# Designs tried in a protein design run: peptides against a protein of PDB entry 8BZL. Part 116

Target 1, 228 residues: chain A of PDB entry 8BZL
Amino acid sequence: SYDRAITVFSPDGHLFQVEYAQEAVKKGSTAVGVRGRDIVVLGVEKKSVAKLQDERTVRKICALDDNVCMAFAGLTADARIVINRARVECQSHRLTVEDPVTVEYITRYIASLKQRYTQSNGRRPFGISALIVGFDFDGTPRLYQTDPSGTYHAWKANAIGRGAKSVREFLEKNYTDEAIETDDLTIKLVIKALLEVVQSGGKNIELAVMRRDQSLKILNPEEIEKYV
Target 2, 242 residues: chain B of PDB entry 8BZL
Amino acid sequence: SRRYDSRTTIFSPEGRLYQVEYAMEAIGHAGTCLGILANDGVLLAAERRNIHKLLDEVFFSEKIYKLNEDMACSVAGITSDANVLTNELRLIAQRYLLQYQEPIPCEQLVTALCDIKQAYTQFGGKRPFGVSLLYIGWDKHYGFQLYQSDPSGNYGGWKATCIGNNSAAAVSMLKQDYKEGEMTLKSALALAIKVLNKTMDVSKLSAEKVEIATLTRENGKTVIRVLKQKEVEQLIKKHEEE

## One batch from the design tools (peptide; made by RFdiffusion4, then SolubleMPNN)

Design b1_p15_4_s3 (from b1_p15_4, 9 letters changed)
Fold by OpenDDE base, seed 4:
Structure b1_p15_4_s3 (fold): chain B 228 residues (1-228), chain C 242 residues (1-242), chain A 15 residues (1-15)
Amino acid sequence: as target 1 above (228 residues)
Amino acid sequence: as target 2 above (242 residues)
Amino acid sequence: SEEARREARAERLFE
């Protein structure tokens, strides 16, 4: 059965394991990314943290470098592997090239990593999609999305995970130059987009903001409420 | 479809990793392991299922393993897999110590093993480890810590948690009785006995069937102590009197 | 139900 082979094309030209990995992504909580003028914003749906779980250990948004952040949807353990590899590459690039990675560079690296795991008979695809945001050295904000296949594209705004369709539909309607004219408006746009799929308002949203020449800032619930 | 059950490291059409789920199911049949974080320490409590008279008493703990001077773990699942993973934990901890001349931070040790676990879910020719672990430890960064990891390579920090048989019921009880910010090691021990008494499929809880280890700080040093049977008996007796 | 437990386990794999 072609559906069982990791690296074999179906008669109709499909890589089933890649497609199934994409289904795994849909089981993940929703993440959204928006590129503003001088800001990039990541928002994620907070899963109900188990009452006794340490919130510190539940991270859906992580820094890859000082200028790059990533949110993911899908298999948490798979994401950790990708994140670690990306972090190592970011540091290696700094040492070798003496400059931080561009957002495109690190996205391409991650994408290539994912792609390799689709061609090896000894490996299953990564069950994750990622939104990668940051600033290039020239101060240009960037947003990229990558999927289990290793494909990547640049976006103005995008979403991944369970509620991605609804969020994308919202963004398609509401992403305008006016809507991202200011940092605050951009943040508000992300919150509104997430509220399409998150029922309990600001308490179930995690937001990360990166401004030009600034480090990643995770907003606290009180800060989020100011935008809601 | 049951057809995807036979191959390791393959996604189902729905995007599920059934082999990982089945490994987790196998752990559900293992003896109960409980971890509770207190203000002044952290503990592991584990069910002893194999009480063989001929077992050399030198085994101070069947299910609780000292990893280094600052960390211990308990295991639920396939014994052979557990042995491999616990040895790996010790090796990782020692390599870190040798390399950096300081003890490995608790979360880093957990993560290192979890990366190994994850690899066994992704690389062909390998099966997931049929083991979940509870980790207790102390480091200078976060103080007392409790972690849980599963066959997927996922992990989390906890105030209290349970793995193995009747873990869901145990977790429910912990949620009800765990008082955040007010948990002393003494109260944690009492809670552990309470939960084990209700979750273990035994008519009467006995000290021979329970292993308890505590991790505390004394004079700036971590102390890992396995409770003596008499101490456990006293805890059980106290519980029965309440 | 056993099915509910299985689904809950599966959900824990994803974030």
Scores: peptide ipSAE 0.314, ipTM 0.821, DockQ to the pose 0.766
Fold by OpenDDE base, seed 1:
Structure b1_p15_4_s3 (fold): chain B 228 residues (1-228), chain C 242 residues (1-242), chain A 15 residues (1-15)
Amino acid sequence: as target 1 above (228 residues)
Amino acid sequence: as target 2 above (242 residues)
Amino acid sequence: SEEARREARAERLFE
């Protein structure tokens, strides 16, 4: 008998495989996203890259398109699948609609993909949450979060992964209009938020910044240290 | 908790994929494979298991597979699974060549297979592949490259790494002795022998028990060469004299 | 230890 992995309801109405996938997310390193006025910032905890590992192949932040980037927490291999599907959709959208995707659109696409894997027989849920940031064509900065269930929401700021609770608590206290008044302040907020859970300061943080009408910029360690 | 250990493609209550972990454990009992990236080439070194004398087909290379003109791989784990995956790698590479009229980039070939591996961890009725691979290659984008992939479909680029038996110890040794930016293929070969000598569960390292392949560039072409037994013997001898 | 190796393998699956 092929033991088909099925996501089924428990007697009490829970989808255990989805909940367990959410636990998988918590095993991932922390990621944080903040929407500023004219900037979106993703910060991630750098997992100690093995000395002999090529850093190029270890990426927790990736571009989905020129105007959208994503950070994830959870199963790395699962994330790659989602990222690839999202990238294809972004390109397809440009070809068919002649405009880049909105951040909401691509988030919804990813969410729908995840949801299907919770309902399709013989598939397990994706073990990832994602923070998706970018700019709509009209120049509006956006931040979305999605989880293994396929649920998604827009956020001012959010965090995922093992330290997400502490980071969220920090953001709830410190996210104000004043705190995001400038690009630099917004970046500083992300760094401070990550420092709640990341040890050894700025060396263990990766930051991605996207400004209006600008491409994704990954900050180097020296640039990050200027904000500490 | 053990109930989830036997089911494929199911998360445990703790969010773990135990079948993937168990597949990785199984690979830990396989013969050792090493990969080392040098400035002027990349190499694979693999433990050769004794071939039964009554075997009709003498395979020159048991664990190292040429994938295309620019890439090779070594495998650790279940042989049957390895055969399926290596065949798939060759097919993917060939399809790409036919479609684009150029060789597939190294990382793209690795990722294509990793997507297959990942699928076997997510779709019901499938078990993870009990295989880890080391990939060596050259392309015009990144030059010489070394990759490792595991049953999860995860992969990474490496300067040096090891899979199979005593891989952790081997990696530790590589980490200690690998000199970034100064590694020649010659030095890499010496390092490979050094590490294998310490990590293989043999009293004495012999050339018959080791397969080594090098990937170099000569006159603008990739050359994949499996070292002859005599060459390996010389490397071992040199190591013993040091 | 075997447990340590198991945990190390598990950790490699997540980012």
Scores: peptide ipSAE 0.323, ipTM 0.791, DockQ to the pose 0.760
Fold by OpenDDE base, seed 3:
Structure b1_p15_4_s3 (fold): chain B 228 residues (1-228), chain C 242 residues (1-242), chain A 15 residues (1-15)
Amino acid sequence: as target 1 above (228 residues)
Amino acid sequence: as target 2 above (242 residues)
Amino acid sequence: SEEARREARAERLFE
């Protein structure tokens, strides 16, 4: 019987497995998202790739569709499941509705998936939070965050993972209209935010940028150094 | 702490999945498996612990499994779990072939199994598989490939890696001796013997205690070959002479 | 230490 009811309410109304899943997220490397005027930027703390590991297989930022990308913090294997389902939904939506998903739509889908895993018998919550960025069909840049509970909100800027608190504090102080006036300034803001928690500069940062009507671009280390 | 150790895979208050960690710990006690990627091939080398004279000769190596014509794997951990997972790999590969009329890409096969592993860490009434795998393969997309997966359903591509007993020491040795871009299959075989000789708790490395498989391309076809005992003996002898 | 090895393994689960 107990093996089926993984996520249950405590007497004080807490879902401990959800809270513990949130603690799992904090064990993940830091990710930051910033919405600019005509750009969305994701930055992640690059875990030192072990010598002899293929860097191709280590990705914390992924595309969900042509107009949407996601960064995550937490359990890598759990993230893969969520990413795959989200990608399928994006394609399904294009097929059935004949339009790409809005960033809000796909976020809601992911959030609903996560929520189901907090309520369904015999399932534990996903141990991941996600930053989902992209452009709606009208060209509006969007940033959403979702957590293990299945809650989601729209943000101007946010962070997840082990250094999220420090990064958020930085963003709260430094996110202004002037700071995001240009694409380059927006990118600089993300880098500066990550540098609050990441040591050794651009070598330990991965950045992804999506501009209006453009595909996701992962910046190479040389490009990142130009902004440091 | 004990409450989270005895039940289905659930999060600890610190956000840890102890059952997955314990499964990984169990693998640390299993026989050593090595994988090395070379320019002209990829190999698996595995410790054979169960040498019983009364065992029927298994046609294929005890720890190395052919998955399809283009892929093989080695296992470290619980044998029964390994059998289930290797069978599943074969089924996945076969279903893909039937559906698409082409071999499954290496990474797709790995990820398909990893999704199953992950599910056993998330669904109630299930325990994690106590198995790590090394995968070797060739496909038209990335050529020769080496992957490692663990009980969590996490995986990664590698140039060289090790699972099982003394894996950390083996990985350290591989990091020291692996020459990126210059690794031939011949040199990889020599490296495998070198590492196994140091990581296996045996006074003398013998061919009967080591299984080696190579994956190469010949005339546009993938060839998976388990080395004969005599070939392994020659490799060991060569190492001893150096 | 065995504890350090356990912690290192745990860290590999998270990205």
Scores: peptide ipSAE 0.315, ipTM 0.777, DockQ to the pose 0.747

Design b1_p15_4_s3 (from b1_p15_4, 9 letters changed)
Fold by OpenDDE base, seed 5:
Structure b1_p15_4_s3 (fold): chain B 228 residues (1-228), chain C 242 residues (1-242), chain A 15 residues (1-15)
Amino acid sequence: as target 1 above (228 residues)
Amino acid sequence: as target 2 above (242 residues)
Amino acid sequence: SEEARREARAERLFE
C-alpha cells in the first residue's frame, strides 16, 4: 500500500517511499562513471530525442562546477532541483572558503539534501541517483554515487539506472589497472561497459570526460566512434 | 481538515507518480494546442471550445496568453490552474526585469515555472498542476523559441509540437510535414491549419473554433499578434482549396 | 492502447 503521505517506517522496518524511489531510479536510462588515473569519464545512454525536439534542452550530464560534473538516473525534474542546489553550494563554497569544493564535499551535500527529504514531514524522497565525478584541488580524480536514501560512497567505477546491474557486472570483470592505464583506455572501458545495455553502438551514447586541470568535455559522435 | 494537509504525491511500489500521470491524462482530454517554430517567427494555434453566444463580443483569447513583450503561451488542462500559472509566469518575468533591467531569457522563465510545478509534485499538501503549456518567445540568446512543459515540471524545446486532445496524432503529422530549415511563418500557419483540421473533433474547421497567435521581429522589436477571425478564415479557405 | 499511452506518459518523466 502506498497510501502514506509521508516517509515512515513499516512494521518490519522498511522505508517504503525510499525503496519506491529507488525503483523510480531504475526507470531512468543507464549512466556509468569510471575513475581513471588522470581522468574521470561519464557515459550515459541517450534517451531517444523526438525528431522535432531541440537536443540542447535534453542533457543527462551537467557541470556542477569547473571541477565537478554529475550524471543522474530517475526523475528529470527532481534532478534539476538537486543540480541547482548543488551549483549554488559550489559557488557558495568558493566564496566563503576561497577554494573549490572537493568531490566528496559536494557529494555529501547532495546526500544530506536527499536524506532530509526522506525524513521531512510532507516531503517525498528524490527519485534520483547520481554519479558525481571530478577532481579535488590536489588533482586527485574522484567518483561518488548517491541514491534516494541519501547514502553515498566512493567508487572506482559504478553505474546507475535501468541497465546498471549488467554494466556493473561488466566493470567488476574488466576494471583493472591496465584497463585504465591511459585516458583512451579509460574512455574505451566506459564505452564497452555501456555497450552491454545500449543498442546500435556509439550513436546512442553520450560521453563526457574531465581530465586533470581541464574543463568538462562532451564528446561528439565522431569522437566516440574513434573508440568503438 | 488536517487530512488535506497530509496529502502528498507519493511513489507507487513501481516507482511511479500516479498523481502526475493522472494530471497528464486530464490534459489529454483538453483542447488541442499546437506550436510551430519557423525561421522568421513562431506561432501558437489552439482550439477554442468555449463558444458561447452570450459571451461579450470582445474576442477573448481563451487559451493564448501574453506573458511579456517577448513571450506568449498556450495552455491545455484545468483552466483555474492555468490562470494561476500564467499569472506566476508574468510575475516571474516582471521581477526579473526589475532586478536585472533586461527581459528574462525564454528558457529561464520556463525553467522557473517548471521548478514550481516540480515542487507541487514533491511537497505535502499540494497536488500537481493539471496543466501543460506551450511557450513561444524571442530572446537575444537563442532567437525564436518554442517550449513545452508538463505537470511533472519537465520541459523541452521544440521545432513543432502539440498538447491536449489527439496530440500524438498531431505530432505525427507535424513530423511528416515539418521541413527543418525551410519553414516560413506562412508555411507554418498553413501547417497548423492542416493539422488542426485533422485532429480537432469537429466535422469542419471554422475560424471561430481556432485561436492563432504569431510572434515575429519587426525593426528589432518583438511583435505578438493574435490573428483576427477573418485572417483565420482565409487560412482555412486556402487549405480547403488545396 | 490506452494502457500503452499511459505507460508512455510515465516513461516521459524519467531520464
Scores: peptide ipSAE 0.182, ipTM 0.678, DockQ to the pose 0.749; fails the geometry check

Design b1_p15_4_s4 (from b1_p15_4, 9 letters changed)
Fold by OpenDDE base, seed 3:
Structure b1_p15_4_s4 (fold): chain B 228 residues (1-228), chain C 242 residues (1-242), chain A 15 residues (1-15)
Amino acid sequence: as target 1 above (228 residues)
Amino acid sequence: as target 2 above (242 residues)
Amino acid sequence: MREEERRRRAERLFL
């Protein structure tokens, strides 16, 4: 018999499995997202890759579509499931609606998926939060965050994972219109934010940049060092 | 705390999946499996524990399974779980071949199984598979490849790695002796024997207790070969002479 | 040593 009641309300009205899934997110390395004027930037703390491990197979940032990318924090295997479902939805939307998804649309899809796993019998919540960035068809840059509960909101800047609190505090102080006036300044802001929690400087940072009408670009270590 | 340890895979208050961690711990008690990537091939070396005189010799390989013409795997963990997963791998590979008329890329096969493993950590009434796998393969996209997957449904690519008993010590030895870019299949075989000799709780390594498979490319075809006992004996002898 | 190894294994589940 399936244990059907995995995620149930406590007597005090809490969904403990959702709260515990949020604790799982905090076990993940830090990710930060910043919306600039004509750019969106994702920065992540690189997990120390074992000497003999192929770095190609360790990804914290992924494309969902040509106009949308995502960073996550939490359970790696759970993230893969969400990413795959989101990618399928992006392609399905292109086929059925003949337009790419808006960043809000795909965020809502992911959020709905997560929410269902908090309410469906015999399913535990996803142990991941995600930062979803991209451009709508009108060229508007967007940043969304979603958590294990299926809640989502639009942000100017946000962070997830173990160092998220410190990064958010930094962003609250330093995110200004002047700080994002140029693409380079926006990238610099993300790096500075990550450096609040990442040790050993630029070597432990991965940055992804999406500019208007451009594909996702992952910066190489040399490119990152130019901003440090 | 005990409530989260005994039931369906659920989060602990600290955000841990204890059933997955316990499955991983169980694998630590299984026989050692090694994988080493070389420039000209990839190999699996596995400890053979079930040496019974009454075991039907028809089982050429206890721990190494051919998945298709381009991939093989070794398993550490619960035998019954291993059988289910290896059969599933074969089915996935065949379905892909039927659908696309080409072999499944190595990483896609690994991820397909990892998605199944993950599901057994998320859906109620299921326990994690008590199995880790090493995958060796060749495809036109990345050439020779070595992957490791665990009960969580996580996976990674490796130059060399180990699962099962004394895996941490084995990985440490591999890190010391593995020379990136200079590893030949011959040197990889020697390294495998060296590591197994040190990690297996045996006074003397014997060919009866070791299974080795190599994956190479010959004339544009993948060749998966399980080494004969005599070949393994020669490798062991060579190691003892060094 | 065993607890540290368990912790390292657990940490591998998260990215």
Scores: peptide ipSAE 0.401, ipTM 0.801, DockQ to the pose 0.729
Fold by OpenDDE base, seed 5:
Structure b1_p15_4_s4 (fold): chain B 228 residues (1-228), chain C 242 residues (1-242), chain A 15 residues (1-15)
Amino acid sequence: as target 1 above (228 residues)
Amino acid sequence: as target 2 above (242 residues)
Amino acid sequence: MREEERRRRAERLFL
């Protein structure tokens, strides 16, 4: 039944629902990821939490496993579905393969999930892009990006969401080996990149840092201000 | 374009889900529901619109539902959708209890339902649920809790919030009067009456038009109590005297 | 006012 076909080709060969899902991503707040030498850093624009809302329930950065974390831009409810599926896969991989997932593996899994939702009748694409960072078992830091189409690529640095273009332009100019020579410099690079689009300085930024052989650390506002 | 709002939930060219937005709009016309978190408890207050003399008085609560021993919810939106979702909440809670031999944590119950709601926004042949919910509960992890969920499958924790008719005005009033760290259940009840009196589209607030439930802890047990009409009358009277 | 409220509601769907 054509009534179940959601994602179809246009006469000019476009998948409009995928393109429109990419527009949904642009409605999300900005997220940035940077791969350093021995560190991966995620920075996100904090959405202003309503005065009476519990901040605990508003998170844009989440752990997928001990060695992998993700930031997303787009539909919050869609993101929760993807995150949960990815977490289950990470645990399944540990049980079946007896090793943690590589960052590439879990990215590919997420990408494949997204792709299926672009081709299956009766399903719309996910309205999210994701930055996936972490460490492979060999200690190599990795950064990947996925979009609603199910494409994925490895990056040195990238951004998603509303201010992604401006942040990417900044990173293209400022990402050098010298700029990521130390953990602190890498963190500063992320903050500077976000400040291109975030108003009111460090108060509206959330930062997550993962160092080699360390767990994900969310920086508190005071720690962020030290880098500003 | 009307092309993106009349069928299965799909993205507009702007990346919007119009069917979800329209479901939220429908909820805006439903009766008002308030939730307030206090230091010693949490409450729900809801507008009762269906006061028919011929209704069998056996129905003590129209909009407030007990989910398990530790949680209750209030609903704003399509009644039939609400009944389906409240039943699903109860089933999820019972299945969890059976599987793990402990009550489901409050947030996990909320997220489980929210995943269902989300699915109805993504899978073809489904429409979004035309229902928002307020959840009150207690668990050993976070103590007293208040959550709100909408047709999108999004949710959040709150100190105080409102859904349904005039919810924006109610939230504004709650922001002004809610004092963090100083909110007792007694003060929360007074605040609920104050806000309902101003936000309900009624000439005079009466106890027959208001349902209130409180969730407290007594002797290490959760107690969910729906206030009697006389108790609500006393709260209204006290507000009128102030 | 209604359209602005709709926009605000729509914005809450995104992070």
Scores: peptide ipSAE 0.261, ipTM 0.695, DockQ to the pose 0.745
Fold by OpenDDE base, seed 1:
Structure b1_p15_4_s4 (fold): chain B 228 residues (1-228), chain C 242 residues (1-242), chain A 15 residues (1-15)
Amino acid sequence: as target 1 above (228 residues)
Amino acid sequence: as target 2 above (242 residues)
Amino acid sequence: MREEERRRRAERLFL
């Protein structure tokens, strides 16, 4: 007998597996996204990589396309599946529509994928949330969040993972037009937000920056320290 | 809550996948496998447990599998699961070669299998594979590589790592003795013997109980070689003399 | 020791 009913409604209307998947997200390290005026920034807490582990294979931030980047929190293996499908869709869109995806489009695609895994028999929800940032082809910076349920929203700033609450509280207080007036200020805002939950300062932070008409840039630790 | 323990693809209230964790626990009881990356090669060392005199086929390698000309793996966990996965790896590698007329990059092969593993953690009616793998390989993109994958479908690249019995202790020893940038294949072999000698629950390490494979490059070709018993004996002897 | 090791293994599943 196929355990067909992995994700079912409770008598009170809850989808427990979705809620529990959200708990899985909270076990992930913190990620933060901020939309600036002409910049989008992702910051993540560096999980302590084992001394003998290749850091190249431990990434919390990944490019989906030239104009879109994603950070995730939760199950690493689940994230890989989502990332790969999103990348394929980005390329497919370029081929079929002859334009890169909008950030909203790819977010919706990911969200729809996640949603299907909450409704399909014999599938569990993805145990990941994602922050998706980038630029639309018109040069508009965007930030979206998606969760295991397949819901998504556009944000000015947001956070996911274990320290997300504290980071969000910080952002709610400190995200102002003045705080994002420049690219550097926007980067500083992300760093400050992460420092609410990251103990070892700039050494335990990874930052990705995307500017208009520029490729994703991962800042090195020395570059990060200049903002701290 | 024991109810979530029996279902293969269900999150616990705390967001845990217990069946994946239990699969990883099962691997902890398997024979030890080590992988060490060196500047001039990469090696696998594995504990051989099934030495039965009545076995008709002397398998040169019980736990180390050649995947293609450029890659090999070692397995820790359920043997039947391992056989399925190693066969799948070979098929994936061959299909890639056929399609692209070049060998599959190491990480892509690892990832392809990891996607399969992940699926068994997400799709109902299936249990996780009770297997972890170490992969060694060479490709033109990254040179010599060592990867580890687990039942979750997670993987990572490593300079040195261990799976199976006493893996935590082995990893600790590797962390202490592994010298980044200075590791030769010769030193890696010595380190492997050192770690196995300490982590295997045997009074004396014997060549009969250890399988070692090396992957090197010679004249622009990958060479995968399983060490002969005599060679392993010499390594053990050398270690005992130090 | 075993419980701590189990916990460490479980933590490796998440990023």
Scores: peptide ipSAE 0.365, ipTM 0.768, DockQ to the pose 0.704

Design b1_p15_4_s4 (from b1_p15_4, 9 letters changed)
Fold by OpenDDE base, seed 2:
Structure b1_p15_4_s4 (fold): chain B 228 residues (1-228), chain C 242 residues (1-242), chain A 15 residues (1-15)
Amino acid sequence: as target 1 above (228 residues)
Amino acid sequence: as target 2 above (242 residues)
Amino acid sequence: MREEERRRRAERLFL
């Protein structure tokens, strides 16, 4: 009898493989998401790349569609699988429904995929959390988080990865309507939040911004330093 | 004994399904959910545990889900499992409506999901769902109804019941105070607050920690309503005055 | 401390 089940309940009702996948997420570098009034901002800690490694191959922020982008923490290889599935779904939705996905829709798709890997034969959970940001077709900015368990929630601001606790504590204190009143203030909030955990200042931060009816823009280091 | 508790859902020598039992243990750690059937309606009352300052307010309901125009449910257990099951319930209900041009009967919807749950206890390589559900609904066959289902795929109709943390104590209180044939929705709401106040591990019950939904019939239509925080505050205040 | 943190994390898995 092929007992291929990997994720099983413990006697006390725990799913250890899911909990251990959450520990894998904490080994990832920090990612932050903040929803402003008419902007969504993702910030990530740049992982130290080996001297001979091409920096272009290490991206923590990716576009899922024109109106949706994602940052992740955890296993890079696992993230690639999720990203590819999500991109295919976004294109399929455009073809079949003739509209882009809502941020909630694609988040739910990713969450469902993750949940299935916690219950499917011979499969382990995904070792990733994700921050998914974008705009719905009505122009509403959205921020969602997904975990290895397949849970998802909408957030005003959140963080994932190794420094997430400290960043969340900062955001809980500093996220106000005044702090996100302008696009520039929203970007500044993300930078300040990341600086709680990022060593060596702005050089180790990557920022991506999405405004209504605009594509994802990755800020260069010079643009980031203007906000520090 | 460890061979039967750490693998796929199989029978122990004693005939026990340990993975199903352990899934039920997981539910015991979830927030409390109550259901009470009245003569003029049904209600769900659920504990809110996840209050985060940065959470987007779009969460009008954390634990209570509308399934269709005539049914709602509350969930206790693993959040991701609950989301999958509630989506399946909605899909089953819509497929039935499309096929038969009538709303699915309440018990039939519950049974359809229970068959899915049962399959996850029997087919190799799958774990049980770590979720129990309370269902409230109305149909033309049985009127107002309350059901409970668990990870095994078993279900039952109830006049009043509880799932999640301290559910056994809650059920005992419901048995003592539930008056068969005399239960109004108003009295059911008061009873729900009374039971939650005693079963929730909080020093003081607050409206922010309680979610209540009612299902009634108005002008031949089912109305599912989530109570506003102010209404829940009034119910709590009334209980404290008694 | 680690067990309490694991417990808090486990609680986030549940509704």
Scores: peptide ipSAE 0.057, ipTM 0.543, DockQ to the pose 0.025; fails the geometry check

